# Peptides against a protein of PDB entry 2V3S, part 9

Target 1, 95 residues: chain A of PDB entry 2V3S
Amino acid sequence: PISLVLRLRNSKKELNDIRFEFTPGRDTAEGVSQELISAGLVDGRDLVIVAANLQKIVEEPQSNRSVTFKLASGVEGSDIPDDGKLIGFAQLSIS

## One batch from the design tools (peptide; made by RFdiffusion4, then SolubleMPNN)

Design b1_p9_7_s3 (from b1_p9_7, 3 letters changed)
Fold by OpenDDE base, seed 1:
Structure b1_p9_7_s3 (fold): chain B 95 residues (1-95), chain A 9 residues (1-9)
Amino acid sequence: as target 1 above (95 residues)
Amino acid sequence: APRQFVVLP
């Protein structure tokens, strides 16, 4: 399996690393993204963007070691999005 | 089995 880390801010705006595994041929990017949402770790509005980037990283984990992407939930927030600070952004990386 | 998510600070 592929060991992944999803780095994003929680509801208290604290940056956390969420570790999980992805098994190609068994898991799907959309399925795992839905599980993240069900676990309360990802906002439901971010299903599409998380799934897209999860798919990207698991397609070529050797080449795509890290991807940073803009969250839909962050666009309408009060804080100005900032990819460097992961405000309104999240990061997926290979562990 | 439910997928394990480990949340770290």
Scores: peptide ipSAE 0.783, ipTM 0.943, DockQ to the pose 0.985
Fold by OpenDDE base, seed 5:
Structure b1_p9_7_s3 (fold): chain B 95 residues (1-95), chain A 9 residues (1-9)
Amino acid sequence: as target 1 above (95 residues)
Amino acid sequence: APRQFVVLP
């Protein structure tokens, strides 16, 4: 399986690393993204963008070692989005 | 079994 880390700020705006595995041929990007949402780790509004970027990283994990993407849930938040600080952004990476 | 997610600070 592919070992992944989703770096994402929690409800307290604290940056967490969420570790999980992805098995090609068994898992789907959308399915795992839905599991992240069901676990309360990802906002439901972010299904599309998380799934798209998860697909990107797992299709070529050796080339796409890290992807950073803008969250739909962060666009209208109180804080100004910042990809460097992962405010309104999340990052998927190969561990 | 549900997928395991390990949350680290």
Scores: peptide ipSAE 0.784, ipTM 0.943, DockQ to the pose 0.965
Fold by OpenDDE base, seed 3:
Structure b1_p9_7_s3 (fold): chain B 95 residues (1-95), chain A 9 residues (1-9)
Amino acid sequence: as target 1 above (95 residues)
Amino acid sequence: APRQFVVLP
């Protein structure tokens, strides 16, 4: 399996690393993204963008070691989005 | 078999 880390700020705006595994041929990007949402770790509005970037990284994990993407849930927030600080952004990387 | 998510600070 592929060992992944999702770096994302929680409801208290604290940055956390969420570790999980992805098994090609058994798991799907959308399925795992839905599991993240069901676990309360990802906002439901971010299903599409998380799934798209998860698919990207698992397709070629040796080439795509890290991907940073803008969250739909972050646009309406009080804080101005910032990819460097991961405000309104999240990051997926190979562990 | 729920997926395991490990949350670290």
Scores: peptide ipSAE 0.783, ipTM 0.943, DockQ to the pose 0.965
Fold by OpenDDE base, seed 2:
Structure b1_p9_7_s3 (fold): chain B 95 residues (1-95), chain A 9 residues (1-9)
Amino acid sequence: as target 1 above (95 residues)
Amino acid sequence: APRQFVVLP
């Protein structure tokens, strides 16, 4: 399995690292993204963007060691999005 | 079994 880390801010705006595994051929990017949402770790509005970037990193984990992407939930928030501070952005990386 | 997510501060 591929060991991944999803770095993003929780509801208290605290930056967390979420570790999980992805098994190619068994898991799907959309399925795991839905599990993240069901666990309360990702906003439901971010299903599409998380799934797209999860797919990108797992299809070529050696080439795509890290991806940072803009969250749909962050655009409509009160805080100004900032990729450097991961405000309105999240990061997926290979552990 | 549900997928394990380990949340670290």
Scores: peptide ipSAE 0.783, ipTM 0.943, DockQ to the pose 0.961

Design b1_p9_7_s4 (from b1_p9_7, 4 letters changed)
Fold by OpenDDE base, seed 3:
Structure b1_p9_7_s4 (fold): chain B 95 residues (1-95), chain A 9 residues (1-9)
Amino acid sequence: as target 1 above (95 residues)
Amino acid sequence: SARQFIVVP
């Protein structure tokens, strides 16, 4: 399996690393993204963007070591989005 | 079975 880390801020705006595995041929990007939402770790509004970027990293994990992407849930937040600070952004990377 | 997610502060 592929060992992944999803780095994003929780409801208290604290930056956390979420470690999980992805098995090609058994798991799907959309399915795992839905599991992240069901676990309360990702906002439901971010299903599409998380799934798209998870698909990108798992299809070529040796080439796509890290991807950073804008969250739909962060656009209307009180803080201005910032990819460097992962405000309104999340990052997926190979462990 | 439920997938394991490990949250690291």
Scores: peptide ipSAE 0.784, ipTM 0.942, DockQ to the pose 0.969
Fold by OpenDDE base, seed 2:
Structure b1_p9_7_s4 (fold): chain B 95 residues (1-95), chain A 9 residues (1-9)
Amino acid sequence: as target 1 above (95 residues)
Amino acid sequence: SARQFIVVP
């Protein structure tokens, strides 16, 4: 399995690392993204963007060691999105 | 079973 880390801010704006595994051929990017949402770790509005970037990193984990992407949930928030501070952005990386 | 997610502050 592929060991992944999803770094993003929680509802208290605290930066957390979420560690999980992905098994190619058994797991799907959309399925795991839905599990993240069901666990309360990802906003439901971010299903599409998380799934797209999860797919990108797992299809070529040796080449795509890290991907940073804008969250749909962060666009309309009070805080101005900032990829450097991961405000309105999340990062997926290979552990 | 449910997938394990380990949250590290």
Scores: peptide ipSAE 0.784, ipTM 0.942, DockQ to the pose 0.961
Fold by OpenDDE base, seed 1:
Structure b1_p9_7_s4 (fold): chain B 95 residues (1-95), chain A 9 residues (1-9)
Amino acid sequence: as target 1 above (95 residues)
Amino acid sequence: SARQFIVVP
């Protein structure tokens, strides 16, 4: 399996690392993204963008060691999005 | 079974 880390700010705006595994051929990017949402770790509005980037990283994990992407949930938030601070952005990486 | 997510502060 592929060991992944999703770095994402929680509801308190605290940055956390969420570690999980992805097994190609058994898991799907959309399925795992839905599980993240069900666990309360990802906003439901971010299903599409999380799934897209999860798919990207698991397709070629040796080349795509890290991907940073803008969250739909962060676009209209009170804070200005900032990819460096992961405000309104999240990061997926291979652990 | 439920997938394990480990949250690290």
Scores: peptide ipSAE 0.784, ipTM 0.942, DockQ to the pose 0.967
Fold by OpenDDE base, seed 4:
Structure b1_p9_7_s4 (fold): chain B 95 residues (1-95), chain A 9 residues (1-9)
Amino acid sequence: as target 1 above (95 residues)
Amino acid sequence: SARQFIVVP
């Protein structure tokens, strides 16, 4: 399995690392993304973008060691999106 | 079964 870290700010704007595994051929990017949402760790509005980037990283984990992407849920927030600070952005990386 | 997510502050 692939060991992944999703770095994402919680509702208190605190940056956390969410560690989980992904098994190619058994898991799907959309399925795991839905599980993240069900666990309350990802906003439901971010299903598409999380799934897309999860797919990207798991398809070539040796090449795509890290991906940073803009959250749909962050666009309408009070804070200005900033990929460097992961405000309105999240990051997936290989553990 | 539920997937394990480990949250690290």
Scores: peptide ipSAE 0.785, ipTM 0.942, DockQ to the pose 0.962

Design b1_p9_8_s1 (from b1_p9_8, 3 letters changed)
Fold by OpenDDE base, seed 5:
Structure b1_p9_8_s1 (fold): chain B 95 residues (1-95), chain A 9 residues (1-9)
Amino acid sequence: as target 1 above (95 residues)
Amino acid sequence: AKELTLVRP
Protein backbone atom coordinates (compact mmCIF):
# COMPACT_ATOMS: atom_id res chain seq x y z
CA PRO B 1 0.00 0.00 0.00
CA ILE B 2 0.90 3.65 -0.40
CA SER B 3 1.57 5.37 2.93
CA LEU B 4 0.24 8.91 2.98
CA VAL B 5 0.06 11.86 5.32
CA LEU B 6 -2.65 14.48 5.16
CA ARG B 7 -1.55 17.61 6.97
CA LEU B 8 -4.20 20.15 7.86
CA ARG B 9 -5.32 22.33 10.71
CA ASN B 10 -8.00 21.24 13.15
CA SER B 11 -10.79 23.43 14.49
CA LYS B 12 -8.33 24.94 16.94
CA LYS B 13 -6.03 25.85 14.05
CA GLU B 14 -3.44 23.31 15.19
CA LEU B 15 -1.60 21.25 12.60
CA ASN B 16 -2.49 17.58 12.46
CA ASP B 17 -0.72 14.92 10.44
CA ILE B 18 -3.20 12.23 9.50
CA ARG B 19 -1.54 9.02 8.42
CA PHE B 20 -3.40 6.55 6.26
CA GLU B 21 -2.79 3.94 3.60
CA PHE B 22 -4.08 3.62 0.08
CA THR B 23 -4.05 0.30 -1.75
CA PRO B 24 -4.32 0.65 -5.52
CA GLY B 25 -6.88 -1.67 -7.02
CA ARG B 26 -8.74 -1.98 -3.73
CA ASP B 27 -9.24 1.57 -2.52
CA THR B 28 -10.72 4.51 -4.39
CA ALA B 29 -9.86 8.14 -3.80
CA GLU B 30 -13.45 9.02 -3.05
CA GLY B 31 -13.89 6.01 -0.78
CA VAL B 32 -10.87 6.79 1.37
CA SER B 33 -11.84 10.46 1.46
CA GLN B 34 -15.25 9.45 2.74
CA GLU B 35 -13.58 7.37 5.44
CA LEU B 36 -11.52 10.37 6.52
CA ILE B 37 -14.71 12.40 6.77
CA SER B 38 -16.58 9.66 8.63
CA ALA B 39 -13.74 9.50 11.15
CA GLY B 40 -14.11 13.23 11.76
CA LEU B 41 -10.67 13.95 10.38
CA VAL B 42 -11.78 15.91 7.31
CA ASP B 43 -14.64 18.36 6.89
CA GLY B 44 -17.44 16.94 4.78
CA ARG B 45 -17.37 20.00 2.56
CA ASP B 46 -13.90 19.02 1.45
CA LEU B 47 -14.84 15.64 -0.03
CA VAL B 48 -14.45 16.72 -3.63
CA ILE B 49 -11.13 18.50 -3.30
CA VAL B 50 -9.57 15.85 -1.06
CA ALA B 51 -10.67 13.06 -3.38
CA ALA B 52 -9.38 14.88 -6.45
CA ASN B 53 -5.96 15.45 -4.94
CA LEU B 54 -5.77 12.00 -3.43
CA GLN B 55 -6.43 10.61 -6.89
CA LYS B 56 -3.68 12.80 -8.28
CA ILE B 57 -1.08 11.65 -5.80
CA VAL B 58 -1.89 7.94 -5.99
CA GLU B 59 -2.04 7.77 -9.78
CA GLU B 60 1.66 8.67 -9.98
CA PRO B 61 3.14 8.51 -6.48
CA GLN B 62 6.70 8.53 -7.82
CA SER B 63 6.14 11.88 -9.50
CA ASN B 64 3.54 13.43 -7.22
CA ARG B 65 5.26 13.26 -3.86
CA SER B 66 3.29 16.14 -2.40
CA VAL B 67 0.21 18.15 -3.33
CA THR B 68 -1.18 21.21 -1.59
CA PHE B 69 -4.73 22.29 -2.23
CA LYS B 70 -7.33 24.80 -1.14
CA LEU B 71 -10.04 23.57 1.21
CA ALA B 72 -13.65 24.47 0.61
CA SER B 73 -14.10 24.61 4.38
CA GLY B 74 -11.45 27.29 4.65
CA VAL B 75 -12.59 29.67 1.92
CA GLU B 76 -14.96 31.68 4.08
CA GLY B 77 -12.90 31.53 7.23
CA SER B 78 -11.74 34.58 9.09
CA ASP B 79 -8.09 33.88 8.41
CA ILE B 80 -6.56 34.70 5.07
CA PRO B 81 -5.82 31.49 3.17
CA ASP B 82 -2.12 30.70 2.99
CA ASP B 83 -0.72 27.60 1.35
CA GLY B 84 2.64 27.99 3.05
CA LYS B 85 1.11 28.03 6.50
CA LEU B 86 -1.65 25.61 5.53
CA ILE B 87 -4.36 28.07 6.47
CA GLY B 88 -7.36 27.13 4.41
CA PHE B 89 -5.13 24.61 2.65
CA ALA B 90 -4.19 21.00 3.21
CA GLN B 91 -1.20 18.99 2.06
CA LEU B 92 -1.07 15.37 0.98
CA SER B 93 2.31 13.73 0.83
CA ILE B 94 3.89 10.34 0.43
CA SER B 95 5.39 9.31 3.75
CA ALA A 1 2.07 18.66 14.62
CA LYS A 2 -0.19 16.10 16.28
CA GLU A 3 -0.07 12.71 14.63
CA LEU A 4 -3.25 10.79 13.99
CA THR A 5 -3.94 7.58 12.13
CA LEU A 6 -6.98 6.60 10.15
CA VAL A 7 -7.98 3.27 11.60
CA ARG A 8 -9.58 1.00 9.05
CA PRO A 9 -10.07 -2.76 8.62
Scores: peptide ipSAE 0.762, ipTM 0.953, DockQ to the pose 0.808
Fold by OpenDDE base, seed 1:
Structure b1_p9_8_s1 (fold): chain B 95 residues (1-95), chain A 9 residues (1-9)
Amino acid sequence: as target 1 above (95 residues)
Amino acid sequence: AKELTLVRP
């Protein structure tokens, strides 16, 4: 399986590294993303963007070692989005 | 960062 880490801020704006595995041929990007949401680790509004970027990494894990993407849940938040600080952004990487 | 793990069956 592919070992991944999703780094994003929780409701208290604290950075969390969420480790999970993805098994090609068994898992789907959307399915695992839904599991992350069901576990309360990802906002439901971010299903599409998380799934899209998860798919990107698992398609070519050797080339796409890390991807940073804008969260739908962060667009209309009080803080200005910042990819460097992962405010309104999340980072998915191969562990 | 705080470390968490997705628990799966």
Scores: peptide ipSAE 0.762, ipTM 0.952, DockQ to the pose 0.870
Fold by OpenDDE base, seed 3:
Structure b1_p9_8_s1 (fold): chain B 95 residues (1-95), chain A 9 residues (1-9)
Amino acid sequence: as target 1 above (95 residues)
Amino acid sequence: AKELTLVRP
């Protein structure tokens, strides 16, 4: 399986590194994204963007070592989005 | 960063 880390801020704005595995041919990007949401680790509004970027990284994990993307849940937040600080953004990377 | 793991069957 592919070992991945999803880095994003929780409701208290603290950075979390969420480790999970993805097995090509058994898992789907949307399915694993739904599991992350069901576990309370990802906001339900971010299903589409998380699934899209998870698909991108698992298609070519040797070439796509890291992807950073804007969260739908972060757009209406009090803080201005910032990809460097992962405010309103999340990062997926190969462990 | 705090380390977490997605638990799945």
Scores: peptide ipSAE 0.762, ipTM 0.952, DockQ to the pose 0.874
Fold by OpenDDE base, seed 4:
Structure b1_p9_8_s1 (fold): chain B 95 residues (1-95), chain A 9 residues (1-9)
Amino acid sequence: as target 1 above (95 residues)
Amino acid sequence: AKELTLVRP
């Protein structure tokens, strides 16, 4: 399995590193993304973008070591989105 | 960063 870390800020704006595994051929990007949402670790509005980027990283994990992407849930936030600070952005990387 | 883990059956 592929060991991944999803870094994003919680409701208190604190950075969290969420570890999870992805097994190609058994897991799907959308399925695992739904599990993250069900666990309360990802906002439901971010299903599409998380799944898309999860798919990207798992299809070529040796080449795509890290991807940073804009969250739908962060667009309407009070803070200005910033990929460097992961405000309104999340980062998915190979552990 | 706080470390969390997705628990899966």
Scores: peptide ipSAE 0.762, ipTM 0.952, DockQ to the pose 0.868

Design b1_p9_8_s2 (from b1_p9_8, 7 letters changed)
Fold by OpenDDE base, seed 5:
Structure b1_p9_8_s2 (fold): chain B 95 residues (1-95), chain A 9 residues (1-9)
Amino acid sequence: as target 1 above (95 residues)
Amino acid sequence: ASVQELKRS
């Protein structure tokens, strides 16, 4: 399986690394994203963007080592989105 | 940064 890390900030604005695995042919980007949401690790509003970027990484994990993307949940947050600080943004990377 | 893991059945 592919070992991945989803880095994003929690409700206390602290960075957290969420480790999870993805097995091509068995898992789907949509399915794993739903699991992340069900576990309370990802906001439900971010299903589409997380799934899209997860698909991007797993389709070519050797080339797409890291992707950073804007969260839908971050747009309505109190802080101004900032990709460098991962405020309103998340980062998926290969372990 | 803290670390968490997605637990899957």
Scores: peptide ipSAE 0.735, ipTM 0.945, DockQ to the pose 0.858
Fold by OpenDDE base, seed 3:
Structure b1_p9_8_s2 (fold): chain B 95 residues (1-95), chain A 9 residues (1-9)
Amino acid sequence: as target 1 above (95 residues)
Amino acid sequence: ASVQELKRS
């Protein structure tokens, strides 16, 4: 399986690394994204963007080592989105 | 950074 890390800020605005595995041919990007949401680790509003970027990284994990993307849940937040600080953004990478 | 694992059964 592919070992992945999803880095995003928790409710206390602290960085949190979420480790999970993805097995090609068994798992789907949308399915694993739904599991992350069901576990309370990802906001339900971010299903589409998380699934899209998870699909991108697992298609070619050797070349796509890391992807950073804007969260739908971060748009209406109190802080201005910033990809460098992962404010309103998340980062998905190969472990 | 804190670390969590997605538990899958």
Scores: peptide ipSAE 0.735, ipTM 0.945, DockQ to the pose 0.832
Fold by OpenDDE base, seed 4:
Structure b1_p9_8_s2 (fold): chain B 95 residues (1-95), chain A 9 residues (1-9)
Amino acid sequence: as target 1 above (95 residues)
Amino acid sequence: ASVQELKRS
């Protein structure tokens, strides 16, 4: 299995690393993303973008070591989105 | 920063 870390800010605007595994051929990006949401670890509005980027990283984990993407849930936030600070953005990386 | 894990059955 591929060990992954999804880094994003919690409700207190603190960075939070979410560890999870992905097994190619058994798991799907959509399915695992739904599990993250069901566990309350990811906002439901971010299903599409998380799944898309999860798919990207797992298809070539040795090449795509890290991907940073804009969250749908962060667009309406008070703070201006910033990929460098992971404000309104999340980072998915190989552990 | 804190760490959480997705628990899967």
Scores: peptide ipSAE 0.735, ipTM 0.945, DockQ to the pose 0.800
Fold by OpenDDE base, seed 2:
Structure b1_p9_8_s2 (fold): chain B 95 residues (1-95), chain A 9 residues (1-9)
Amino acid sequence: as target 1 above (95 residues)
Amino acid sequence: ASVQELKRS
């Protein structure tokens, strides 16, 4: 399986690394994203964007070692989105 | 910073 880390800020605005595995041919990007949401680790509004970027990284893990993307849950938040600080953004990477 | 793991059944 592919070992991944999803880095994003929790409700206390602290950085949190979420470790999980993805097995090509058995798992789907949407399925694993739904599991992350069900576990309370990802906001439900971010299903589409997380799944899209998870698909991108697992289809070419050697080339796509890391992807940073804007969260739907962060757009209307009180804090201004900032990809460098991962405010309103998340980073998905290969472990 | 903290670390969490997705547990899968």
Scores: peptide ipSAE 0.733, ipTM 0.944, DockQ to the pose 0.798

Design b1_p9_8_s3 (from b1_p9_8, 6 letters changed)
Fold by OpenDDE base, seed 2:
Structure b1_p9_8_s3 (fold): chain B 95 residues (1-95), chain A 9 residues (1-9)
Amino acid sequence: as target 1 above (95 residues)
Amino acid sequence: ASVQTLVRS
């Protein structure tokens, strides 16, 4: 399986690392993303963007070691999105 | 799949 880390800020704006495994051929990007949402770790509005980037990284984990993307849930938030500080952005990486 | 969350300083 592929060991992944999803880094993003929680409701308290604290930076969290969410570790999980992805098994190609068994897991799907959308399925895993839905599990993260069901666990309250990802906002439901971010299903599409998380799944898209998860798919991208698991397609070529050797080449795509890290991907940073804008969250739909962060666009209209109180804080201005900032990819460097992961405000309104999340980062997926291979651990 | 097991999911683990860690707070980073």
Scores: peptide ipSAE 0.239, ipTM 0.856, DockQ to the pose 0.179
Fold by OpenDDE base, seed 3:
Structure b1_p9_8_s3 (fold): chain B 95 residues (1-95), chain A 9 residues (1-9)
Amino acid sequence: as target 1 above (95 residues)
Amino acid sequence: ASVQTLVRS
């Protein structure tokens, strides 16, 4: 399996590392993304962007070691989006 | 997939 870390801020604006494994042929990017949403770890509005980037990293994990992407949920937030601080952005990386 | 959360800050 592929060991992954999704780094993003929780409701208290604290930086969290969410660790999970992805098994090609058994797991799907959308299925795992929905699981993260159901667990309350990802905002439901971010399903599309999380699934797209998860698919990107698992299709070529040796080349795509890390991807940072803008969250739909962050656009209407009170804080100005910042990819460096992961405000309104999340980062997915190979563990 | 098993999920674990670690708070960094």
Scores: peptide ipSAE 0.238, ipTM 0.860, DockQ to the pose 0.182
Fold by OpenDDE base, seed 1:
Structure b1_p9_8_s3 (fold): chain B 95 residues (1-95), chain A 9 residues (1-9)
Amino acid sequence: as target 1 above (95 residues)
Amino acid sequence: ASVQTLVRS
């Protein structure tokens, strides 16, 4: 399985690392993303972008060690998006 | 999938 870490800020703006495994052929990017949403770890509005980037990283784990992407949930927030500070952005990486 | 959350300090 592929060990992954999704880094993003929670409702209290605290940076969290969410660790999970992805098994090709058993798991799907959308399915795992939905589980993260169901667990309250990812905003439902971010299903598409999280699934897309999860798919990208699991397709080529050796080439895509880390991917940072803009969250839909952060676009209309009060804070200005910043990929360096992961404000309105999340980072998915191979652990 | 096994999910674990770590709050960063």
Scores: peptide ipSAE 0.237, ipTM 0.855, DockQ to the pose 0.197
Fold by OpenDDE base, seed 5:
Structure b1_p9_8_s3 (fold): chain B 95 residues (1-95), chain A 9 residues (1-9)
Amino acid sequence: as target 1 above (95 residues)
Amino acid sequence: ASVQTLVRS
């Protein structure tokens, strides 16, 4: 399986690392993303963007070691999105 | 998929 880390801020704006495994041929990007949402670790509004980037990284994990992407949930927040601070952004990386 | 969360900051 592919070991991944999703780094993003929780509702208290604390930076969290979410570790999970992805098994090609068994797991799907959308399915795993839905699990993260169900666990309360990802905002439901971010299903599409998380799944898209998860798919991107698992299709070529040796080449795509890290991807940073804008969250839909961050757009309506009070803070201005900032990829460097992962405000309104998340980062998905190969462990 | 197995999931584990760690607070970094």
Scores: peptide ipSAE 0.238, ipTM 0.860, DockQ to the pose 0.182

Design b1_p9_8_s4 (from b1_p9_8, 6 letters changed)
Fold by OpenDDE base, seed 4:
Structure b1_p9_8_s4 (fold): chain B 95 residues (1-95), chain A 9 residues (1-9)
Amino acid sequence: as target 1 above (95 residues)
Amino acid sequence: ANVLELKRS
C-alpha cells in the first residue's frame, strides 16, 4: 500500500497531518476520500478536489511526491487563501 | 502539526 499524508488546517487553524494508506487495485480515490469525510477529517465540500488529487498522486507516486490544491471549503473563509501557508489549501504527499 | 490517522478496519 501507499502511505500518504494529507496536511490541512483544522478549525483552530492548526495543521493536521492525516496519515492513511491507499492500496492500488483495491481502493479508489473517491472511496478513500469519502472515508476521510466520514471520519470527520475532511470537509464534505472537498470530496471532488481531494479525490482528484488523491487520484493524481496514487497513479504515479514515484513522480508525484506531493500535490497542493485549493479547498472548496476554504474559499468562503475569512482568511485569504494561501498555498504556502496552507490556508484554504491542503497538501497531499507520500509519507 | 497534529498527527491523525484514518482507521479503516
Scores: peptide ipSAE 0.764, ipTM 0.950, DockQ to the pose 0.810
Fold by OpenDDE base, seed 2:
Structure b1_p9_8_s4 (fold): chain B 95 residues (1-95), chain A 9 residues (1-9)
Amino acid sequence: as target 1 above (95 residues)
Amino acid sequence: ANVLELKRS
């Protein structure tokens, strides 16, 4: 399996590193993304963007070691989105 | 950063 880390801020604005595995041929990007949401680790509004970027990283994990993307849940938040601070952004990387 | 793990059934 591919070992991944999803880094994003929680409701208290603290960074969380969420570890999870992805097995090609068994798992789907959307399925694992739904599991993250069901666990309360990802906002449901972010299903599409998380799944899209998860698919990107698992299709070529050697080339796509890290991807940073804008969260739908962060656009309307009080804080101004900032990819450097991961405000309104998340980062997915290969462990 | 807090480290969490996704638990899968």
Scores: peptide ipSAE 0.763, ipTM 0.950, DockQ to the pose 0.846
Fold by OpenDDE base, seed 3:
Structure b1_p9_8_s4 (fold): chain B 95 residues (1-95), chain A 9 residues (1-9)
Amino acid sequence: as target 1 above (95 residues)
Amino acid sequence: ANVLELKRS
């Protein structure tokens, strides 16, 4: 399986590194994204963007070592989005 | 950073 880390901020604005595995041919990007949401680790509004970027990284994990993307849940937050600080953004990377 | 794991059956 592919070992991945999803880095994003929790409700206390602390960074969480969420470790999970993805097995090509058995898992789907949307399915694993739904599991992350069901576990309370990802906001339900972010299903589409998380699934899209998870698909991107698992298609070519040797070439796509890291992807950073804007969260739908972060747009209406009090803080201005910032990809460098992962405010309103999340990062997926190969472990 | 806090380290968490997605639990899967």
Scores: peptide ipSAE 0.764, ipTM 0.950, DockQ to the pose 0.833
Fold by OpenDDE base, seed 5:
Structure b1_p9_8_s4 (fold): chain B 95 residues (1-95), chain A 9 residues (1-9)
Amino acid sequence: as target 1 above (95 residues)
Amino acid sequence: ANVLELKRS
């Protein structure tokens, strides 16, 4: 399986590194994203963007070592989105 | 940073 880390900020604005595995041929990007949401680790509004970027990273994990993307849940937050600080953004990376 | 794991079993 592919070992991944999803880094994003929690409600206290602290960074969470969420470790999970993805097995090609068994898992789907949307399925695993739904599991992350069901576990309370990802906001349900972010299903589409997380799944899209998860698909991107797992399709070519050696080339796509890290992807950073804008969260739907972070767009209307009080803090200005910042990809460098992962404010309103999340990062998927190969562990 | 907090380290969390997705439990899938």
Scores: peptide ipSAE 0.763, ipTM 0.950, DockQ to the pose 0.801

## One batch from the design tools (peptide; made by RFdiffusion4, then SolubleMPNN)

Design b1_p10_1_s1 (from b1_p10_1, 8 letters changed)
Fold by OpenDDE base, seed 1:
Structure b1_p10_1_s1 (fold): chain B 95 residues (1-95), chain A 10 residues (1-10)
Amino acid sequence: as target 1 above (95 residues)
Amino acid sequence: ASVQQLVRSP
């Protein structure tokens, strides 16, 4: 399986690494993303963007070692989005 | 998928 880390800030604005495995042919990007949402680790509004980027990284894990993307949940938040600080952004990477 | 959460920084 592909070992992945999703780095994003929790409700307390603390950086968290969420580690999980993705097995091609068994898992789907949307399915895993939904599991992350169900676990309360990802905002439901971010399903589309998380799934899209998860798909991107698992389809070419050798080339796409890390992807950083804007969260829908962060757009209307109080903090100014910043990809470097992962404010309103999340990062998905191969562990 | 086995999920593990780690606090990286406050």
Scores: peptide ipSAE 0.279, ipTM 0.867, DockQ to the pose 0.178
Fold by OpenDDE base, seed 4:
Structure b1_p10_1_s1 (fold): chain B 95 residues (1-95), chain A 10 residues (1-10)
Amino acid sequence: as target 1 above (95 residues)
Amino acid sequence: ASVQQLVRSP
């Protein structure tokens, strides 16, 4: 399986790493993303963008070592989105 | 999938 880390800020704006495995041929990007949402680790509004970027990283994990993407849930928040600080952004990476 | 959460900032 592919060992991944999803880095994003929680509701207290603390940076969290969510570690999980992805098994090609068994898992799907959308399915795993839904699991993360069900666990309360990802905002439901971010299903599409998380799944899209998860798919990107798992299709070529040796080349796509890290992807950073804007969260739908962060666009209209009080804080200005910032990819460097992962404000309104999340990052998927190969662990 | 197995999931583990870690806080990376104080």
Scores: peptide ipSAE 0.280, ipTM 0.866, DockQ to the pose 0.177
Fold by OpenDDE base, seed 2:
Structure b1_p10_1_s1 (fold): chain B 95 residues (1-95), chain A 10 residues (1-10)
Amino acid sequence: as target 1 above (95 residues)
Amino acid sequence: ASVQQLVRSP
């Protein structure tokens, strides 16, 4: 399996690393993303963007070691999105 | 998937 880390801020703005595995041929990007949402670790509004970037990294994990992307849940927040501080952004990387 | 959460910064 592919070991991954999703780094993003929780509702208290604390930076968290979420570790999980992805098995090609068994798991799907959307299915795993839905699991993260069900666990309360990802906002439901971010299903599409998380799944898209998860798909990108698992199809070529050696070439795509890390991807940083804008969250839909962060756009309408009070804080201005900032990819460097991971405000309104999340980072998905190979562990 | 086995999911684990780790706080990196408060």
Scores: peptide ipSAE 0.278, ipTM 0.866, DockQ to the pose 0.162
Fold by OpenDDE base, seed 3:
Structure b1_p10_1_s1 (fold): chain B 95 residues (1-95), chain A 10 residues (1-10)
Amino acid sequence: as target 1 above (95 residues)
Amino acid sequence: ASVQQLVRSP
């Protein structure tokens, strides 16, 4: 399996690392993304963007070691999005 | 997919 880390801020703006495994041929990007949403770790509005980037990283994990992407949930927030600080952005990385 | 959470910020 592929060991991954999803780095993003929680509702208290605290930075969290969410570790999980992805097994090609058994797991799907959308299925795992929905699991993260059901666990309360990802906002439901971010299903599409999380699944798209998860698919990207698991397709070529040796080439795509890290991907940072803008969250739909972050656009409506009071804070200005910032990819460097992961405000309104999340990051997927290979462990 | 087993999930584990680590808080980086205090």
Scores: peptide ipSAE 0.278, ipTM 0.866, DockQ to the pose 0.162

